# Peptides against a protein of PDB entry 6FRK: the designs that were tried, part 121

Target 1, 411 residues: chain A of PDB entry 6FRK
Amino acid sequence: NEEVLNAMLKEVCTALLEADVNIKLVKQLRENVKSAIDLEEMASGLNKRKMIQHAVFKELVKLVDPGVKAWTPTKGKQNVIMFVGLQGSGKTTTCSKLAYYYQRKGWKTCLICADTFRAGAFDQLKQNATKARIPFYGSYTEMDPVIIASEGVEKFKNENFEIIIVDTSGRHKQEDSLFEEMLQVANAIQPDNIVYVMDASIGQACEAQAKAFKDKVDVASVIVTKLDGHAKGGGALSAVAATKSPIIFIGTGEHIDDFEPFKTQPFISKLLGMGDIEGLIDKVNELKLDDNEALIEKLKHGQFTLRDMYEQFQNIMKMGPFSQILGMIPGFGTDFMSKGNEQESMARLKKLMTIMDSMNDQELDSTDGAKVFSKQPGRIQRVARGSGVSTRDVQELLTQYTKFAQMVKKM

## One batch from the design tools (peptide; made by RFdiffusion4, then SolubleMPNN)

Design b2_p16_5_s4 (from b2_p16_5, 9 letters changed)
Fold by OpenDDE base, seed 2:
Structure b2_p16_5_s4 (fold): chain B 411 residues (1-411), chain A 16 residues (1-16)
Amino acid sequence: as target 1 above (411 residues)
Amino acid sequence: VEELKLLKEILKLLSE
């Protein structure tokens, strides 16, 4: 039993290392899991694999919990949030995402660009802020980030802003001059929260980076970026361990909407390749698909039309990055879609929808759409010409539809 | 749950 446990733990440890979990944390996890598993209970015929997975899951949840309550802004107060983190971490983009998140929730939100080091930092912030209709402050002429941050914070405090986000310089490397600048800015503006932004794609370097920031500035919150379908997120555990600060949000892409509150359980489930069914349900529910009840009733009756398929394709397109959605489904590995394959998959989906846009209501609303086309082959040629595709492309769509319709009939 | 199953299968077919 101990040999079996050790073999299974070795596989889990390998998978966690491949997920960019720090080697020290993996060792600690292995020891904690071994201590938590009663070998006598494992002998009683329980599924040893499930028991080990549960123990691993429980210990990973503990590693993501710093035991400190996350800072939350107070409504009707002026909350100053300072962002810190290396250049290329996605810090500037994350400032805009957080501002947009609070704005969408009805907070009076603004952005300050205190990055004087990077050429075009203010232009980038201005572009992002303008696109999101977020008020912003910065300078093209002032080179002291302390002055810009102080003036911007004072301005927006006087204008009764509730969320005041300050973006700072990140530099390319951990340099003492950067940390001194961050401390000077922090001392001048007295932020209510300091957010460290970390790129998940740096892998094993996450611990050292997060520690370097925590040792120099009073980091109180962490945001992990680049948690796209490929980023396994193990670096997030290292960030929490090093900063002793909670992860408050994650960035899941390049779009302003690719930003979500951090949830421990879904994150660990995804990290273990168990998917995130709960998050998938939440995303489906957030779409406010008024016709979900009508679709469920059709599915219960084994009815599925080309229109129903079209509506499902629209829903998939609204859910965001296809790789992210697949990564929420158990058994789809994070590597299932390369970034190139995601754009191709979306283009394929749009092509299928364009073919269906050339169909008439009789074709779309038929419970046996494939039979309608098989009885009158001239319809295939009409649709092909209308959508600018081959007759083969239309036949492939109908073949896919038939597979779905057969699946629905078996449900 | 049924909608999620259908969505899963659609996504699976689109990934092939």
Scores: peptide ipSAE 0.046, ipTM 0.697, DockQ to the pose 0.107
Fold by OpenDDE base, seed 1:
Parts: C-alpha cells; structure tokens; sequence
Structure b2_p16_5_s4 (fold): chain B 411 residues (1-411), chain A 16 residues (1-16)
C-alpha cells in the first residue's frame, strides 16, 4: 500500500512540477498528503486513486489560502489601490481591467499613471482608460512619480472617486531603486491596498520574484496574469506562499473582460485537469443564453438543425478564448490547446460558419439537414461555390452536424 | 443544463 501511494504521489508531483508548482511546495504537499492519508482506510478497498486525488485537492486548497481575509473596497469611501510589479507582468493592463471591473459594478473608478520610467506608459494607460471610458490622470512632463501619484490621488479624492488605482513603474530586474521609488509613492499616497501583479508564465521564478517584492513592500493582495491556455497556474501557489497574501483576481487573456475574481476551488480543479464547471456555467449565464428557451425546447424533443449548430458556434465564439472554454470542461487538460491550435480552432469555427452562411433557410431549418443535402447533391456544389470552399469541406461540415444531431437525439 | 451538455459535446467534437 505504501508503494502504491508513493507511485501515485510521484505521478501527482510530476504533474504539479509540469504545472509550474514550486519544487519546495510540491515536496511539502507530498509530505502533507502522506500525513493526511489513512493507510488503513486505503486497505479497506476504497478507491485509492480517488482518496489520493481528494487529499491532493485539499492540500492544494490550503496552499492557495494564506489564512488572511482579502481586502475589499468600502462603498462610499475613497479607496486607494496601489499596483506594484515587474515590467512585462501585465501590471498596466491589469490596472485597466480592475478599474473596468469596478466601473461595471457601479463604482466611481479612476486610474493614475505614476510610471515615469517607461516611455509611452502614460499614452498606453490613456488609450486603455479612454477605450473603457475610465477617468485618468498622469503627466507628460513631471518625472517624479511621487508628485504625480500625490496630485492624482488628491484630485480624485476631491472629486469623490470611490476606487483610485495607481499604476507604478516596473523594472526588468529586481533593483533597489525600484523598491525605494515604490516605498516613496506608498508613503506619499497611503494606499488602502497594495496589489502585487505577477506573471504566471515565469514558472519556477514566481517564488523568488514574489518574495523580493514582499520583503520590500507591504503587499496585501496578489493578482496573477497570463492564465491563458498556456499558463499552467502553478506560479499562483508560489505567489501566495511567498507574499502570504490572497490572490484576489486573475487575468485570463488580453481583452479587458478577460479578468475574474479568484475562486480557490475552481482554480485548483482546473490545475488538476478536473475542469471548472462552475466557471463554465457562470460564462454561459453571462451570455444570457437562457433566453434561448426555443433551443432548450428543441433539445428536449431531440431536434437539432444546422441553424441551431450555427447559433451554438456563435455562442462559443462569444465565450472568449477557445482554450479557456476547453480548460473548463472536465477531462480536457489546460495543455490541450496550444496558442497556435486556438487560432486554428477559431479559424475552423469561422470557416464552418461561412459555409453555413451560404445555406438557405430550407437547409438551415431542416430537422434532417444532412438528408436534404444527400437527396440533392447540387446543394453541396452551390454552398461550396457560395462560400469559396471545396465540396469536401461542405461534406465534412454535414458529417459533423450529423454527429451532433445524433447526440441530441440520445439526450 | 441541457444547453451546457450540448456545448460540451460541440467543444469535444471541435477539439478532435
């Protein structure tokens, strides 16, 4: 039993290391799991794999929970949120995402650019803020970030803003001059929360970077960025361990809406390849797909048309990056779609939709669309010519449709 | 729930 446990733990440890979980945390988790597993219960014929998975899940949940309650802004107060992090961490983009998140929740939100080091930092923030209709402050001429931050915070306090986000300078390296500047800004503006932004794609370097920031600045919250289909998410555990601060949000892509509150259980489930059914439900509900009572009624009757398939493809395209959606489905690992494969999959969906745009209402609304085309092969040639594709491409679409229609009939 | 099931099956077939 101990040999079986050790073999299974070795597989889990390998998978966690491949997921960019820090080696020290993996070792600690292994010992904690061994201590939590009752070997006598494993002997009694319980599914050993399920027991180990459950123990691993519980210990990962503990690693993501620092035991400190996350800071939350107070409604009707002026909440100053200072952002810190390395250059290229996605800090500036994350400031805009957080501002947009609070604005959509009905908070009076603004942005301050206190990055005087990077040429075009203010232009980038201004562009993002203007696109999202978020008020902003910065300077093209002032070189002292303390002056800019202080003036901006005072201005927006006087205008009764509730959420005041301050973006600071990043550096490529952990430089003492960066930390001194951050401390001077923090002392001047007296932030209610300091948010460390970390790039998940740096893998094993996450711990050392997060620790360097925590040792110099009073980090109270963490935001993890670049948790798109390539980032395995293990760096998030390293950030929590090093900062002893909760993850409050995650960035899941390049779009301003690719930003969500951190949920421990869904995150760990996804990290283990168990999917995120709750997150998938939330995304479907955000799309107001429930207004498709007509589709639900058709599905109950085992009816599925080419138009119904087209509408489902539109819904998939609205859900965001295909890799993220797949990563929410149980049994699809986060690695199932490389960046190249995502663009290819979206191009494939768009191609299929373009073929269907060349179909007529009789073809689209038929309960047996494939049979309509099989009875009149001239329809395939018309659709192929209309969409600029081969007759083979149309036949492949009809084959896929037939598979879906058969699945719906079995539901 | 049924729509989610269909979506899952569509996504599975598109991933093949």
Amino acid sequence: as target 1 above (411 residues)
Amino acid sequence: VEELKLLKEILKLLSE
Scores: peptide ipSAE 0.064, ipTM 0.725, DockQ to the pose 0.084
Fold by OpenDDE base, seed 5:
Structure b2_p16_5_s4 (fold): chain B 411 residues (1-411), chain A 16 residues (1-16)
Amino acid sequence: as target 1 above (411 residues)
Amino acid sequence: VEELKLLKEILKLLSE
């Protein structure tokens, strides 16, 4: 029994290390799990695998909980939120995502660009803010971030903004000067919350970087970015451990909507490769797929048309990033879709939909759409011309449809 | 559950 436990724990520890969980945390987790599992209770015929999984899950939940309540903005007050983090962490993009999140919740939100070091920082923020219709402040002439931050905060306080987000410089090489600048900005604007933005893709470096920020500035919140890629999010555990600050949000893609409140259980479930079935169900339910009953009834009868496939493609496009959706499905590791594969998959989906937009109702609503095209090859040529694609592309679509229709018949 | 299965299979085919 102890050998089986040790073997299973070794497998879990390997998977956690491959998920960029810090080696020290993995060792501690292994010890905690061993201490939590009563070997005598395992002898009682309980599914040893489930017990170990539950114990691991419970210990990971503890690791992501700093024991500190997350800061929340107060409605009707002026809440100053300062962002800190390395260049390339996604800090500027995350400022815009957070601003947009609060704006959609009915908060009077604004953005300040106090990044004077990076050429085009203000233009990038301005572009993002303008697209989202978020008020912004910055300067093309002022080089002191303290002045810009102070003036911007004062301006937006006077205009009764509720959420005032300040983006700061992220420097790669001059760590000391960056921290001094951040401290000067923080002292000048007196932020209600300091948010550390961390890139999940930096892996084992997450702990050291997060600690360096916490040791210099009073980080109270963490946002983890780039969880749409190969980053399994293990670095997030390191950030929480180092900062002793809660993760408040996660960035799950490049779009302004690819931003969600952090949820412990779904995150740990994904980290373990268990997926997020609850979150997937919630996303499906949010789509208000009123036609789900009609689809389910068709599926029960083994009926699946090209129109039904088109509607499912529309639903997939509405659910957000493919990487995120796949990561919610058990057994689809986050590694299954690289960022490059997501854009390619979306482009492929959009191409397939464009081909189907050139089909007629008889073709779309046929219970044997592939047979309709096989009986009259002129239809393939018509659709190909209408959609600006090759006849081969249409044949590939029909081949995919046939695979789906066969799968539905086996359901 | 059936919809989720279909979605899974669509996503799988799109990832291939």
Scores: peptide ipSAE 0.049, ipTM 0.701, DockQ to the pose 0.112
Fold by OpenDDE base, seed 3:
Structure b2_p16_5_s4 (fold): chain B 411 residues (1-411), chain A 16 residues (1-16)
Amino acid sequence: as target 1 above (411 residues)
Amino acid sequence: VEELKLLKEILKLLSE
């Protein structure tokens, strides 16, 4: 029994290391899981795999919980949120995402660019803020980030803004000069929250990176970025362990909407490859797919048309990055699609939709669309010409449709 | 549940 436990724990530990979980945390997890599992209960014929999975899940939940309540802004007050993090962490983009999140929630939100080091930092912030219709402040002439931050905070306080987000300079590496600048800015503006932005893709470097920031700046919150289909998320555990601060949000892509509140249970479930069915249901519900009832009724009757397929493709495109959607489905690992494969898959999906845009209502609404085309091959040539594709591309679409229609009939 | 199953199968087929 102990040998079986050790073998199963070795597999879990390997998977966690492959998920960029820090080796120290994996060792600690292994010891905690061993201590939490009663070997006598395992001997009694209980499903050993389920017991180990539950114990691992419980210990991962503890690792992502710093035991500190996350800071939340107070409505009707002026809340100053300072962002810190390395260049390329997604800090500036995350400032805009957070501002947009609060604006959509009905908060009076603004952005301040206190990054004087990076050429074009203010232009980038201004571009993002303007697209989101978020008020912004910065300078092209002032080089002291303390002055810019102080003036911007004062301006927006006087204008009764509720959420005042300050973006600071990043560096490519941890430098003492960066930390000194961050401390000077923090001392001048007296932020209610300091948010460390971490790139999840840096793997085993997450702990050392997060620790270096926490040791120099009073980090109270963490935002993890680049949790797209490539980032295994294990670095998030390292960030919490090092900063002793909660993850408040995650960045899931490049779009301003690719930003969500951190949820522990879905995150750990996804990290373990169990998927996030709840998050998938939430995303489907957010799409306000008014026509879903009609589709569900057709599916129950084993009916599936090319139009129904087109509508499902539109729904998939609205759900965001394809890799994330796949990563929410149980049995699809987080690595199932490379970032390159996601763009290719989206391009493929768009191509299929463009082909269907050249179909007529008789073709789209037929319960056997493939048979309509097989009976009259001239339709394939018409659609191919109309969409600017080969007849082979139309045949491939019809082959895919036939596979889906056969699956729906088996449901 | 049926919609989720269909979505899963669509996504699976698109990933192949």
Scores: peptide ipSAE 0.046, ipTM 0.703, DockQ to the pose 0.110

Design b2_p16_6_s1 (from b2_p16_6, 9 letters changed)
Fold by OpenDDE base, seed 1:
Structure b2_p16_6_s1 (fold): chain B 411 residues (1-411), chain A 16 residues (1-16)
Amino acid sequence: as target 1 above (411 residues)
Amino acid sequence: SELDLFKKLVEALKAL
């Protein structure tokens, strides 16, 4: 039994290392899992795999929880949020995403560019802010970030802004001069929250970088970026472990809407390849697809038509980046999260919809659409000619529909 | 539950 446990823990540890989880955290998790597993319960014929998965899940949840309540802005107050992080971490983009998030929630939000070191930093922030209709402040002539941050914070306080986001200079390396500048800015503006922005794609370097920031600046919150790439998110665990600060948001793409509140359970479920079913439900509910209740009711009755499938493809296309949706679906592998596969997946859905656009109402609204086509093969040839595809492409669509309709009938 | 129905929908969409 102990040999089987050690073999399974070795596979889990390998998978966590391949997910960019820091080697020290993987070792700690392995010892915590061993201490939490009752070997006597494993002997009683319980599914050893499920028990180990549950123990691993529980210990990963503890690693993401710093035991500190996340800071939240107070409505009707002036909340100053200072951003810190390395150059290329996605800090400037994340400032705009957070500003847009609060603006959409009905907060009076603004942006300050206190990055005087990077050429074009203010132009980039101004472009992003203008596109999102977010008020901004910065200078082309002032070189002191303390002056810019102080003047910008004072201006927006006097204008009764509720969310005042300050973007600071990044550096390519841990430079003492950067940390001194960040401390001078923090002392001048007295932020209510300091947010460390971390790139998930730096893998095993996440711990050392997050620790270096926490040792110099009072980081109170973490935002993890680039979770749309090949980064499996294990660096997020390293950030929490090093900063002792909660993850408050995650960046899941390049678009301003590719930003969501951090949820521990969905994130760990996704990290383990279990998918984010809760986040997918929340995303579907945020779309206010009024037709979801009618669909749910049809599915409860085991009814599913080609039209119902078409409407679901339209809904999936409305949900935004298909890579994010697929990455929330359990057992769609990380290979579907590559940007190249998103365009291909969307092109495939559009091709299937174009085939269905060549179907008639009798074919679309039939509770047994596959049987309508099987009884009259001439329909397949008509649809193929109408949509500019092969008869094989139409047969593949009908095969997929049949598989789906059979699953709905088992609901 | 709506959650179980949605899980099954998602599982069905994976089979596409």
Scores: peptide ipSAE 0.013, ipTM 0.468, DockQ to the pose 0.030
Fold by OpenDDE base, seed 2:
Formats: structure tokens, sequence, C-alpha cells
Structure b2_p16_6_s1 (fold): chain B 411 residues (1-411), chain A 16 residues (1-16)
């Protein structure tokens, strides 16, 4: 029994290392899991695999919980949020995503660019802020980030902004002068929260980088970026352990909407390859799919039309990158998360929608759409001509629809 | 459940 446990723990440890979990945390987790597993309960014929997975899941949940409550902004107050992180971590993009998140929640939000080191930092922030209709501050001439941050914070405080986000210079690990600059900015603006932005794709370097920031500045929150890639985000556990600070948000792509509140259980489930069914439900619920009650009722009755399929394709397109949705589903491999497959999948959905845009209401609203087309083949030729596709493309759509409708009838 | 419906929708999308 102990040999079987050790073999299974070795497989789990390998999978966690492949998911960028730090080797020290994996060793500690192995010891904690081994101590939490009663070998006597393993003798009782319980599913040893399920028990080990549950113990691993429970210990990973503890590693993501720093035991500190996340800072939250106070409504009607001026909340200054300072961002810190490495160059290329996605910090500037994340500032815009967080600003947009709070703006959409009805907060009076603004952005300050205190990155004077990177050429075009202010132009990039200005472009992102303007696109999102977020007020911004920065300078083309001032080189002192302390002056820019102080002036910007004062300006937006005087204008009664509730969320004041300060983007700082991104730095490489080896530059002590840059930690001094971050401390000077932090001392000048007195932020209510300091957010460390970490790139999940840096793998085993996450611990040492997160620690280097925490040792220099009072990091109180973590945001993990680039969770849309092959990185399973195991570096996030290292960041929490090193900073003793909660993960508050995750960045899941390049779009301004590719940003979500951190949830422990979905994240650990995704890390273990169990999928993110809860985040998928939440993302579906955030789409205000109140119109889905009508679809749910139709599906309960085994009814599915070409219009219902079109509306589902619209919903999928509104959910963001199809690769992310697929990556939330258990048993979709990382191969579906490739940028090539996403664009191709979205182009395929758009092509199918364009074919359906050339259909009439009788064709779209028929509970047996394929039969409407089979009875009158001239409809296929009309739709093909209207959408600029082959008659074969229309027949392939109808074949897909028929398979879908047959699945719905078996539900 | 909404979850079962969504799982089923997803399985159906896998078949596309």
Amino acid sequence: as target 1 above (411 residues)
Amino acid sequence: SELDLFKKLVEALKAL
C-alpha cells in the first residue's frame, strides 16, 4: 500500500512540476498529503486515486490561501492602487483591465502612468485607457515617476475619483535602483493597496521574483497574468507563498475583458486538469443570458432550431476566446488553446453564422430545419449564393445541426 | 441543472 501511494504521489508531483509548481512547494505538499492520508482508510477498498486527488486538492487550496483577507476598495472613498512587477509581466495591460473592471462595476476609475523608463509606456496606457473610456494622467516630459504619481494622485483625488490606479516602471530582477524608485513612489502616494503582477509563464522563477518584490515593497495583493497559455499557473502558488498575499484577479488573455476575480477552487481544478466548470458557469451567468431561460425550456422539450444554434454561437463569441471556453472544459487538451486554433475556430463560427444570416425565418425557426432543406433543395442553393459559400458548406452546417438536434433530443 | 445543460451543450460543441 505505501509503495502504491508513493508511486501515485510521484505522478502527482511530476504533474505539479510540469504545471510550474515550485519544487519546494511540491515537496512540502507531498509530505502534507502523505501525512493527511490514513493508510488504514486506504486498506478499506476506497478508490485510492480519488482519495489522493482529494488530499492533493485540499493541500493545494491551502497553498493558495495566505490566511489574509484580500484588500477591497471602499465605495465613496479615494482608493489608491499601486502596481508593481517585472517588465513583460503584463502589468500595464493589467492596470487597464482592473480599471475597466471597476468602471463596469460603476466606480469612478482612473489610470496614472508613472512608467518613465519604457519608451512609449504613456502612449500605450493612453491608447488602452482611451479605448476603454477611462480617464488617465501621465507626462511626455517629466522623467521623475514620483512627481508624475504624486501630481496624478492629487489631481484625481481633487476630482473625487474612487479608484486611482498607478502603473509603475516594470523592471528586471537585478536592478536595486528600481526597487528604490518603487519605494519612493509608494512613500509619496501612500497607496491603499500594492498589487504585484506576475506572469504565469515564467515557471520556476515565480518564487524568487515574488520574494524579491515582497522583500522591497509591501505587496498586499497578487494578480497572475498569461493563464491563457500552456502555463497551468502553478507559479501562482509560489507567488502566494512568497508574498503571503492573496491572488485577487487573473488575466486570461490580451483583451480588456480577459480578466476575472480569482477563485480558488476553479483555479486548482484547472491546475489539476479537472477543468473549470464553475468559472464556465460564472462566465455564462455574467453574459446576462436571461434569454437562456427560453433556450433551457426548448432544450428541456427536446426542441432545437437553427436560430437556437445561431444564438448559442453568438453567446460563445460574447464569452471571449473560444480557446478559453474549451480550456475550461474537462478533457480538452492544451492543443485547443493554440492561437492558431482559436482564430480558426472563431472564423469557422463566423462562417456558420454568415450562412445562417442568409436563411429565412421559416428555415431558422423550424424544429426540423434539415427536413425543410431536404424537401426543397433549391433553399440550399439560395442560402449558398446569399452567403457566398458552396452548397457543400450549407450541407455540412445542416449535418452539424442535425447531430446537435439529435443530441438535444436525447437529453 | 444549468450545469448539466451546459455540459451537454459543450459536449455537443465538441461534436462540431
Scores: peptide ipSAE 0.009, ipTM 0.430, DockQ to the pose 0.031
Fold by OpenDDE base, seed 5:
Structure b2_p16_6_s1 (fold): chain B 411 residues (1-411), chain A 16 residues (1-16)
Amino acid sequence: as target 1 above (411 residues)
Amino acid sequence: SELDLFKKLVEALKAL
């Protein structure tokens, strides 16, 4: 029994190390899991694998809980949020994502670029802010980030902004001058929250980097970026451990909508490769699948039309970032994102829908849509001409539909 | 379950 436990814990520890979880945290987790598992209860015929998985899951949940309540902005107040983090962490992009998140929630949100070190930092922020219709402040001439931050915060306070996000200079090197600049900015603007932005892909360096920021500025929140990539997010555990600060949001792609509130259970489930079954259920429920009762009944009867496929593509497009949805499904994490960005996947869905928009009701509502097209090849040419695509693109759609319809018939 | 259906739909979308 102990040998089996040790073997399974070795596999879990290996998987956590491959997920960029800090070696000290993995060792501590192994000890905690060993202490939490009664070997006598495992002798009683309980599923040893499920018990170990549950114990591991429970200990990982504790590792992402700093025991500190996340800061939340107060409605109708001026909330100053300062962003800190290394260059390339996604800090500037994350400022825009957070601003957009709050704006969509009905907050009066703005952005300040206090990055005077990086050439084009203000132009990048301005471009992102303008695309999202977020008010912004910065300077092309002022080189003191304290002046820019102070003026911008004062301006937006006077304009009664509720969320005032300040982006700071990020450097690749931990330079004392950078930390002094961040401290001067923090002292001048007196932020209600300091957010450390960390790239999940930096792996074992997460602890040391997060600690260096926490030792210099009062980091109160963490945002983890690039969780859409090959990074399994184990570095996030290191950031929480080092900063003793909660993860408040995660970045899950390059799009401004590729940003979500951090949920502990889904994140740990994903880290373990279990998927986010709960978040997937929540997303399914948010889609008002009540309108899908009719579809579910058709699917139970092995019926699936091109219209049913079109409606499902519409539903998927309503769910938001396709990368996030796929990242919620067990076994979808790494290999799907390698084949294209989310924009390419969405463009492909939109292209397929545009082809179906050129189909008639007889074609869309046929329980054997592919056979309707095979019997009358002139339909393919009509649809191709109507949608501005090749006859090959229509045949590829029909091939995919046929695969779907065959899968539904096997359900 | 509706969830299993959704998973299968997304798996089939991967095959697109």
Scores: peptide ipSAE 0.013, ipTM 0.457, DockQ to the pose 0.064; fails the geometry check
Fold by OpenDDE base, seed 4:
Structure b2_p16_6_s1 (fold): chain B 411 residues (1-411), chain A 16 residues (1-16)
Amino acid sequence: as target 1 above (411 residues)
Amino acid sequence: SELDLFKKLVEALKAL
């Protein structure tokens, strides 16, 4: 029994190391899991694998919980949020994502570019901010980030902004000059929250980087970026351990909307390849699918129309990139769609919807839409002409609908 | 469950 436990724990430890979990944390987790597993309960014929997975899951949940409540902005107050992190961490993009997130929630949000070191930093922030219609401040001539940050914070405080995000200079390396600049900025603006932005793709370097920032600046929150790529997110555990600060958000892509509040359970489930069931439910719930009950009731009766399929495609398109949705489903690996295939898949969905836009209500609302078209082939030609597609494209859509309708009937 | 439905829809979309 102990040999089997040790073998299974070795596989889990290997998988966690391959997920960029720090070797010290993996060792600690291994010992904690061993201590949490009652060997007597394992003797009772319980699924040993499920028990070990549950123990691992529980200990990973503890590793992402710093035991400190995340800072949250206060409505009607001026909340200054300073961003710190290395160049290339996605810090500047994350500032824009966070600003956009709060703006969409009805917060009066603004951005300050205090990055004087990187050529075009202000132009990049200005482009992102302008595209999102977020007010911004910065300078092309002022070289002191303390002056820019102070003036920008004062300006936006006077204009009664609720969320004031300050992007600071990043460096390619941990340089003492960077940390001194960050301290000077922090002392001048007195931020309510300091957010460390970390790139998940740096793997085993996450601990050392997060620690170096925490040792120099009072990091109170962490944002992890680039969780859409090959980064399995194990570096997030290292960031929490090093900073003793909660992860508040994650960046899940390159778009301004590829940003979500951090949730412990979904994140650990994804890290273990169990999928993000809760994040899927939350995304489904955020869509205000009031019609989901009506759809579920139709589906219980084995009814599925082309309209029902169209509505589901609209819902999927609202959830964002199809790759992210698939990556939330248990047993779909994060690698399921290469970046190239994502745009093609969204274009394909949009093409299918455009074909359905040329269908009439009788065709859309038929419980056997494929049979309506098979009985009257002239409908296929009408829809093809109306949508500017081939008759083959319409037949492919009907074939796809038939596959869906058959899956629904098997439910 | 809504989840099982969504999972089946995505499995079917995967088969596209």
Scores: peptide ipSAE 0.017, ipTM 0.473, DockQ to the pose 0.063

